# Peptides against a protein of PDB entry 8HF1: the designs that were tried, part 202

Target 1, 320 residues: chain A of PDB entry 8HF1
Amino acid sequence: NVMLYATKPTEVMVSFPHQEQVLTVTRLISAEIEKFYVSLDLMNIGVQPIRRSKSLQCLRDPSKKSFVKQLFNDFLYQMKEYGIYAASIAIISLIVEFDIKRRQAETLSVKLMHRTALTLCEKIRHLLVQKLQDMTYDDDDDNVNTEEVIMNFSTPKVQRFLMSLKVSFADKDPKDICCLVFVERRYTCKCIYGLLLNYIQSTPELRNVLTPQFMVGRNNISPDFESVLERKWQKSAIQQFRDGNANLMICSSVLEEGIDVQACNHVFILDPVKTFNMYVQSKGRARTTEAKFVLFTADKEREKTIQQIYQYRKAHNDIA

## One batch from the design tools (peptide; made by RFdiffusion4, then SolubleMPNN)

Design b2_p23_4_s1 (from b2_p23_4, 6 letters changed)
Fold by OpenDDE base, seed 3:
Structure b2_p23_4_s1 (fold): chain B 320 residues (1-320), chain A 23 residues (1-23)
Amino acid sequence: as target 1 above (320 residues)
Amino acid sequence: MLEEIPIVSSDNEEELRELLHSP
């Protein structure tokens, strides 16, 4: 019985300075969202017509206002955690969502609410794009998607992540790469995917080396047509990664739901590891010889993060 | 003894390359 000693991945921790980007544009955007929340609370969206079951109880669906606030709170989080460049991509997802909800609105009051949210998103997009353009000195190059612009308008965490990708994969054979990137939130998968597409295209050493995809967890909330399209897209993305047509996959908690992905040589954890299960499952994907498991931590949280990882390593070794 | 996790704190791409580059 040759016990194939599964080679344990090499764990690496990358620390980054805690810099709050104190930009006037970030403060302006936050203030505009806060003003919008005050206006949203005053909006009478009326009683939603409950689908015709017999009881006439006109329930105000507070869920529609709460959903609008959730999307803007997720946007504010992404702007803070990933930077202004990532926020310029994230706002497009909000525009798409509010346009869909505006078209699907059963009442004029709900339609107006989603229209007002959409108008705010368009204003935010303009403010972000204008700020990205202010650093391009050449009036003729409207291209805000350069390596320099991406790096300068990203948080230190994202800068160190992009540097780590460049040094890991520059000029490698695409067939030798199998990379996972874990993020906490569903919306972050799409945002980081869009950022990586632009970064890879602007970085010659990566342009023909990395082909990214992303996976988003199943929304348990909407049995609607969107859930069928998301399921088809997830199956296609997984198949492309299995076939080697994609070699980098951005995931949230989706791997906890039993998605069978191949053994990887690199696993990056972009956001803090919050649970022992997340640690074991993500680390358990780094199975190849010389596999790397890379963590990111702010300098202020470094000691706490190290202690937590040592506790997880100990607990994992006691069960193995 | 649990092996210490190597920590890169610098903006030094060379230190990152030494730890993350596999041949």
Scores: peptide ipSAE 0.362, ipTM 0.865, DockQ to the pose 0.764
Fold by OpenDDE base, seed 5:
Structure b2_p23_4_s1 (fold): chain B 320 residues (1-320), chain A 23 residues (1-23)
Amino acid sequence: as target 1 above (320 residues)
Amino acid sequence: MLEEIPIVSSDNEEELRELLHSP
């Protein structure tokens, strides 16, 4: 019996201050979105033709208003959880989505609704970019993607995450790195991916060391909304990570779907661990010798988070 | 005994390096 000693990863907890630095710009953006919701509720977009497609989401909002609100709520979440810099990347994805929906609109009223949403996104983008530029004193758009700007306009959680990446991977051989980063939401994968691309390009010690990719879990709520392009991208990203052409993969809920990912030497859990299954599956990817499993917690939630992780460890040891 | 999880609360990069750096 060769007991395959499953090397247990070293668990590390990184604590960060819970500072609600409520910037004036974030309050202004939130207030503009709230005003837009009032306007959106008053919009008469007519009765949408009930497409007989069995997708549960088309049944939930025949008006498409809830989908518009969902995208802005996901943006507000990212701005709060990851900061203004991450929000400046996240807003671009909303612009792209609302432009597609505007072009695909079957009625003038639906076209106008998506146009109004798009106009708000452009206003929000301008407010965010202007705030990033206020630090650099230079009107050059390239100057907003510096390590300093990224760090100063990121939340303490994201700052500690970026510092953890820098100290873990500075000047290492790219071939020796196999890193997973877990986030809660699908939309966060693209946002953190864009942030990491800019951070890696602005950080000399990580240039040519880290090559990030992202994958999103299948939308169990609406498989019909997964574009053929998104599914192709996901397959390509997984293949690049398997082939070693990417060495850092950002994931949301992907392991719950049985996606076979290789054994990793680093696993970062950027967002709170909400389930025992997520804990076991994510930790179970840190299988190499000296593998690290890194968790992030707000100082206010530290004790509760630690107790929850100890409960998960105990439960895992009782079944393993 | 469940090993205690090391906690880093500082913004000190050296404390992070000591826990996260693999030789």
Scores: peptide ipSAE 0.391, ipTM 0.886, DockQ to the pose 0.764
Fold by OpenDDE base, seed 4:
Structure b2_p23_4_s1 (fold): chain B 320 residues (1-320), chain A 23 residues (1-23)
Amino acid sequence: as target 1 above (320 residues)
Amino acid sequence: MLEEIPIVSSDNEEELRELLHSP
């Protein structure tokens, strides 16, 4: 029994300035969403028939208003935490979702609600794109996907993350890369994936080096609500990563439950480590020789974050 | 003794490279 001493990954902490750059556009967007919530609360959409799936105690909001508010709240979070560029990608996901919900609407009132949400998303998209174009000499949408625009309209956290990827993977063989990126929220996986696709395409040193994929964790509430398409996509994404056809996987904390992913040489924790389990499981994926486990923290939270990680290390060493 | 976690606080790409670049 050769106990393969799992080489402990090298832990690195990257600090970033907590700049609440309150851009006027961000305030305007937040105010438009707040106005929309007031309007949404006044909308009479009737009592929707509770499709009691027997297994799903999730109180589907009989109004479907809670789901609309959740999507906009998740968007506001992404705009705040990842910046305007990430928000420009995130809003497209809302547009797609609300268009699907609009088409699937069983009542005129629900159809109108999703149409109003969609109209707001298009307004938000325009405001975001216009702001991204302020730094470009050309009004062409393609010009907003430059390394410079991505960096300038990303939060300090995302800037440090992108810099960390660039310095870690520039000029490396794609086969030597096995990277995980952990994010807290399900919707952040897709947002950061879209950002990385554009960043990699705009960064020659990473072009053909990094092939990102994302995995949206299984909805803890029920596998029955995952579309057959989403489940197929998740299986395909995992398989591509196992086969080495993708070398960077963005995942939410839900990878915790039993997704057998190969040993990685890089693990990035983009969002704060909130639990001991998340620490152990994410760090436990960095199993190769010279594996890196990279944490991001705001300067204001640096001391607290360090102390928390040392507590987790101690607790892990006491169990191991 | 728990090894100290190296911390990068600068905007300097070079400092990041020194810690994150594996040969």
Scores: peptide ipSAE 0.382, ipTM 0.878, DockQ to the pose 0.744; fails the geometry check
Fold by OpenDDE base, seed 1:
Structure b2_p23_4_s1 (fold): chain B 320 residues (1-320), chain A 23 residues (1-23)
Amino acid sequence: as target 1 above (320 residues)
Amino acid sequence: MLEEIPIVSSDNEEELRELLHSP
């Protein structure tokens, strides 16, 4: 019994200033979403036929309006937490989702509801892209995907995350990199993935170094909403990461679902660690002393975050 | 004693590099 004392990774905390992006565009977008909620509450979508799917929770009429509101609330959260650049990517996921739901609508009223939501998303996308273009001086270079634009229109949290990736991985051999990035929300995985693709492509030091993938946890609440495509994507992404064809994996609560990911030399926790299980599972992927376990905290929440991590460390040591 | 978690508060890439760079 060699108790391989699981060499604890080196924990690092990166603090960032809490800056609310007080942009006119974010206020306009929030106001348009609020107006849409008022209109949505007035929409009569009628009683929907109960699909005999085992997922009873999706069956009630309130669930369709509630789901539309959930997607826009998740978008508003991403815009606040990650910035308007991330929001410009996040809105595309809403467009795709509402277009699918519009096509799958069994009633004209539900079709109209999803069409109205889609039209709002297209307006929001235009407002965001227009604001990103305000930084491009050259009328001919519509490329809003530069390092400068990404950094300037990201929150301090995302800026520090991108800087942390750059300093960690610049000029390294891609084979020596095994990185996990944990986020709280399912939709954030896709958003941060799209942001990283653009950032890596715009950053010469990372372009041939980092190959990102993302995996989304199985939403236990609605296995029916996991498209066959999403399940296929997850399997492919995990396999690419295992085979070393991808060296950075963005994930949410995936580890709670028993997805076996290899040991990693870098683990970034982009969002606050809310549970002991998340702390243990994410940290348990960094198995060497040379491995880095990086936490991000707002300066105002620094002390609270530190105390919480020390409590989790203590609790983990008492179980080990 | 639980080792203190090193904290980077600056936006300086060099301070981040010192803590995050693995040889």
Scores: peptide ipSAE 0.391, ipTM 0.886, DockQ to the pose 0.754

Design b2_p23_4_s2 (from b2_p23_4, 7 letters changed)
Fold by OpenDDE base, seed 3:
Structure b2_p23_4_s2 (fold): chain B 320 residues (1-320), chain A 23 residues (1-23)
Amino acid sequence: as target 1 above (320 residues)
Amino acid sequence: PLEPIPIVSSDDEEELRKLLHSP
């Protein structure tokens, strides 16, 4: 009986300062979204036709207004948690979504609602891009994707995450890297993926070292609303990671879906660990002898976070 | 006793490198 000594990964906690400085642009954007919510509540969009799903369960199509508010609330969260550079990428996803919904609108009132949301997103994009350009002397859009601009317009959490990637992987062989990055929200996967593409391209030590992909969990979208394109993307992304064509995978809730991902040498938890199951499952992916399991915490929450991780570690050792 | 989790609170890349760099 070869006791497979389950090599426990090395756990590391990275602390970051709480961002106290709110930029004027973030206050302006928040105020514009709040004004839009007041106008949205006054819009008469009529009675929404109940989409008969093939199953007799009347899935109440969430109020088209509620869905619009959810997307903007998720955007505001990303801007706060990841910074204005990440927000400039996140807003593009909203533009695409509202343009699709505008084209699919069955009524003039619903079409107008999505058009108004789209116009707000375009205004927000302009405000964000203009702020990123304030540090660049040249009007070329390519100048906003420098390492300096990305770092300066990212939150301390994202700065520490990018520094952690650079020190972990600078000038390494791509074949020796198998990295997972866990985030809480579906929309964060796409946002952090876009940020990492630009950061890797702007960082010579990482440019030919890291090849990122992302995977979004199915559980948050009714399978009826999951596009055929998203399902194809997920299958392709998993296959690229299995084949070694990608060596960094950004995931939201993927472990709950039983997706068999390879044994990794690095696991980064970018957002707070909310459950014991998430802790055990994510840590259980760091299976190599020298595997690292890296957590991020705000300084103000450090003591609470440490206590929670020690409780999870104790509970995990008592089951093993 | 559970081994303490290493905590990095500095902006120093060298402290991060010591903990995260594998040869």
Scores: peptide ipSAE 0.453, ipTM 0.912, DockQ to the pose 0.756; fails the geometry check
Fold by OpenDDE base, seed 1:
Structure b2_p23_4_s2 (fold): chain B 320 residues (1-320), chain A 23 residues (1-23)
Amino acid sequence: as target 1 above (320 residues)
Amino acid sequence: PLEPIPIVSSDDEEELRKLLHSP
């Protein structure tokens, strides 16, 4: 019962300026996605045969268009919340998913739809990578994966998160680190994982210190969307974290009941805490007074966030 | 009274280090 351990980790709130990164490239990308939605709505992909076994999926997305829009909306969210560098990583996940869906397409019209989505993702990737390269003064260094590029093209939230990791873990013994990073969305886990791999590799103080992994909660709703590869990855990632071969785990807020993740000395909540359950479950992973429980908030939402956390603390103390 | 949560608003790494660094 995670609630019974009155674990009093040190709570810290990191505030960041709310900068709407209004880059021309982000506006262009958003406009291209909107144009694509208009085109997508005009696509006649026919009535998908309701296969009895896929009835629930066909009921959710009879046109298979809503899933395509969902992926692009999740991408737009990641670009807004984490920045264009994170978006350059996130778009790769869309490319992979649309290529799989294109190959699995049962009809030529559905195949064409996923091909069109894939072509848009490739265009978006080029726009993002070009913008990342434009800041590298040296035309010859094709390496957009420097600490400087990552920091400059990340949102203030991500900048403060990366700084927080650096100051927390620089030159520490890897065995003494057990870190959880909580994010709201499933797709954010992969995006932040890819960003962290590049950041750690570009940051000498972290390169041999942090070994990240990610875990996406099981979509209870559709186990059929989890590729066999994703399930194998999740099992491997959890095992590596248990064995100490990975010391930082990125999780979506839905930790499955029964993932006995060890007590961690650091818990980062990268996205807003939306529920009391999320607060208790995430904080309950930090079991010592020396453990850090770090929250991120926009300056404009700071007062509201503080008040919400105090309400959660009070409610937790009233149950304990 | 609930203890106030320490807040870091600065971009200063030293302020972050003071609160986040555990020996």
Scores: peptide ipSAE 0.458, ipTM 0.914, DockQ to the pose 0.759
Fold by OpenDDE base, seed 4:
Structure b2_p23_4_s2 (fold): chain B 320 residues (1-320), chain A 23 residues (1-23)
Amino acid sequence: as target 1 above (320 residues)
Amino acid sequence: PLEPIPIVSSDDEEELRKLLHSP
């Protein structure tokens, strides 16, 4: 009985100021989305045939309008929680999705709905990119992907996260790094992945050190509706991380699905730990010697968060 | 007694480095 004494990771809490970025552009974008919702509710797209897949109790809104609203609500969340720079990446994912849905539209009315959503996304993208350019002193440097622009247009949470990555991994051997980043929402994985690619590329100390990947949790709704492409991509991303071809993995709730990932030396929890299970599973991945388990909290919630983590520690020690 | 969790509230990169940098 080799009791593998699971080395307890060092827990660290990074607090950040709760700044609502009161940018005129974010208010304008929110107002444009709200106007779009009013117009969307007035659109007659007809009754779509409910493809009764037997197992999907997911009430596909026969109007497909709920899916459109969900994507924009997720975008608004990302813009609020991660900032304008992250939003500029997130909007591209909406553009891609609405273009796919537009091409797959079975009716002219549904095609028009997705076209209208796409037009709004292009307007939002333009507003975001223009705002990112306004801080580049040189009108001629189209490069909005600098460390400075990324930092200035990120929320304090994301700023502290990026700083934490820089100080943790600057000038390290890539082979000595096994990092997990946990986020709450599946769409955040791709957004933060795109942000990290640009940040790493713009940060000399990280450029050859960090190789990020992301993994989107399986749709709890039905494994059958995951595109063959999404499943292949997930398997590839996990395999790259297992093989050491990627040393940073961004994931949402994926460990709850029994996905076996290697023992990590760094685990970052970018979003609030909402459940005991999330705490145990995420912390349980920080298994190496000197492993770090890093939590991010708003200053206003710091005390509540600390107490919650102490409760989870106690509960975990009582079971172990 | 549960060990206290180290907290960084500063925007100073050096304070973060002291807690997060492993040699």
Scores: peptide ipSAE 0.461, ipTM 0.914, DockQ to the pose 0.744
Fold by OpenDDE base, seed 2:
Structure b2_p23_4_s2 (fold): chain B 320 residues (1-320), chain A 23 residues (1-23)
Amino acid sequence: as target 1 above (320 residues)
Amino acid sequence: PLEPIPIVSSDDEEELRKLLHSP
C-alpha cells in the first residue's frame, strides 16, 4: 500500500499594485464603444422571423444586440484587467465573431449591425497597435511582440504572472513541467494564450521550455454555438496536454464540471477565486510532490483575499 | 493553526524565485 501522500500543494500569494491604466487610448476606445452602444440602441434590426425550430430558442432581436454589447463589455474587461497588449489580441477574437455573424445574417439590417460592430473593432485594433508601435520606432509588426512591449503594456497582474512563469520555468526540462493557468472568462483563455505565445517566443529562457495550450470549458448555455471545429480543437488541446506535447494549459473556471486533467506541479490562479468549488478543484490539480498553488491579488484586496482563502482552507479541512 | 500563506509583494524577481522555484 503505497500511501500516495497527497502532498498538499504549497500555496503562494503574489500581490501586485493596483494601477489604473489612465491611458488616452483606453479612454478613447471606451468612449467609441459607448457611442456605438447609443447608435446600436437606435438601430432598427426588424422583427426576426421566429424560425420554429423547437430546440433553438430563437434569440429575439434584443438578444442579438445584447450579444454585441456582451462581446464589447468582455473586451473592455480584458483591456482593464490584462492591459493594452492583451486587448490587441482580444479584439481579433471580436473581429472573427462579428465577421461570422455578418456572413450568417438573415437580414440586411442585422448584416449592417454586425458590419458596424466590425468596423469599430478594426478601428480599435488600429488604435491599440499604433499605441504598441509608439514605443518601437520601427513600423514592423514583429517589433510589437518583444518582451519589453508585452511587459510595458500589460497590467501589474499580468507582469507578475509572466515574471512568475519565467522564474518558475527558466531553463527547466519541458518534461518536468505540468502547469495549469486558471482564468475566469472563456474569452480570456484565448487572449492569455496569444499573449503567452508571443511572450515565450520573445523570452529565450522559455522558448524551448513552455508549450502552451488553452481549453475552454463546455458552454452549457449553447452547445449549438460551439463550432464543430472548436470542439475538435478543444479535444486536440486536451490530448496534447495529456500526451505531454503541451506542458501549460490555460483553463476557464468552467472546468469545475469534471474535466479530468493530469496531476500538475504548478497551478496559477490568474483571476480571483470566486467559489469554494473553484478553490478545491483547482488546488486539487496541484497533486505532485512540491506542487505550487499560486494566487494573484491586488494589494488593496490582499487582506480580503487572504481571509477568503483561509475560510476555504478551513471548509476544505472540515470535509476532508 | 492555519499555516500562513507566503506573500510576495516585491517587484524583485529574486523574491519571486525564492518562493516559486522548486529545486
Scores: peptide ipSAE 0.465, ipTM 0.915, DockQ to the pose 0.786; fails the geometry check

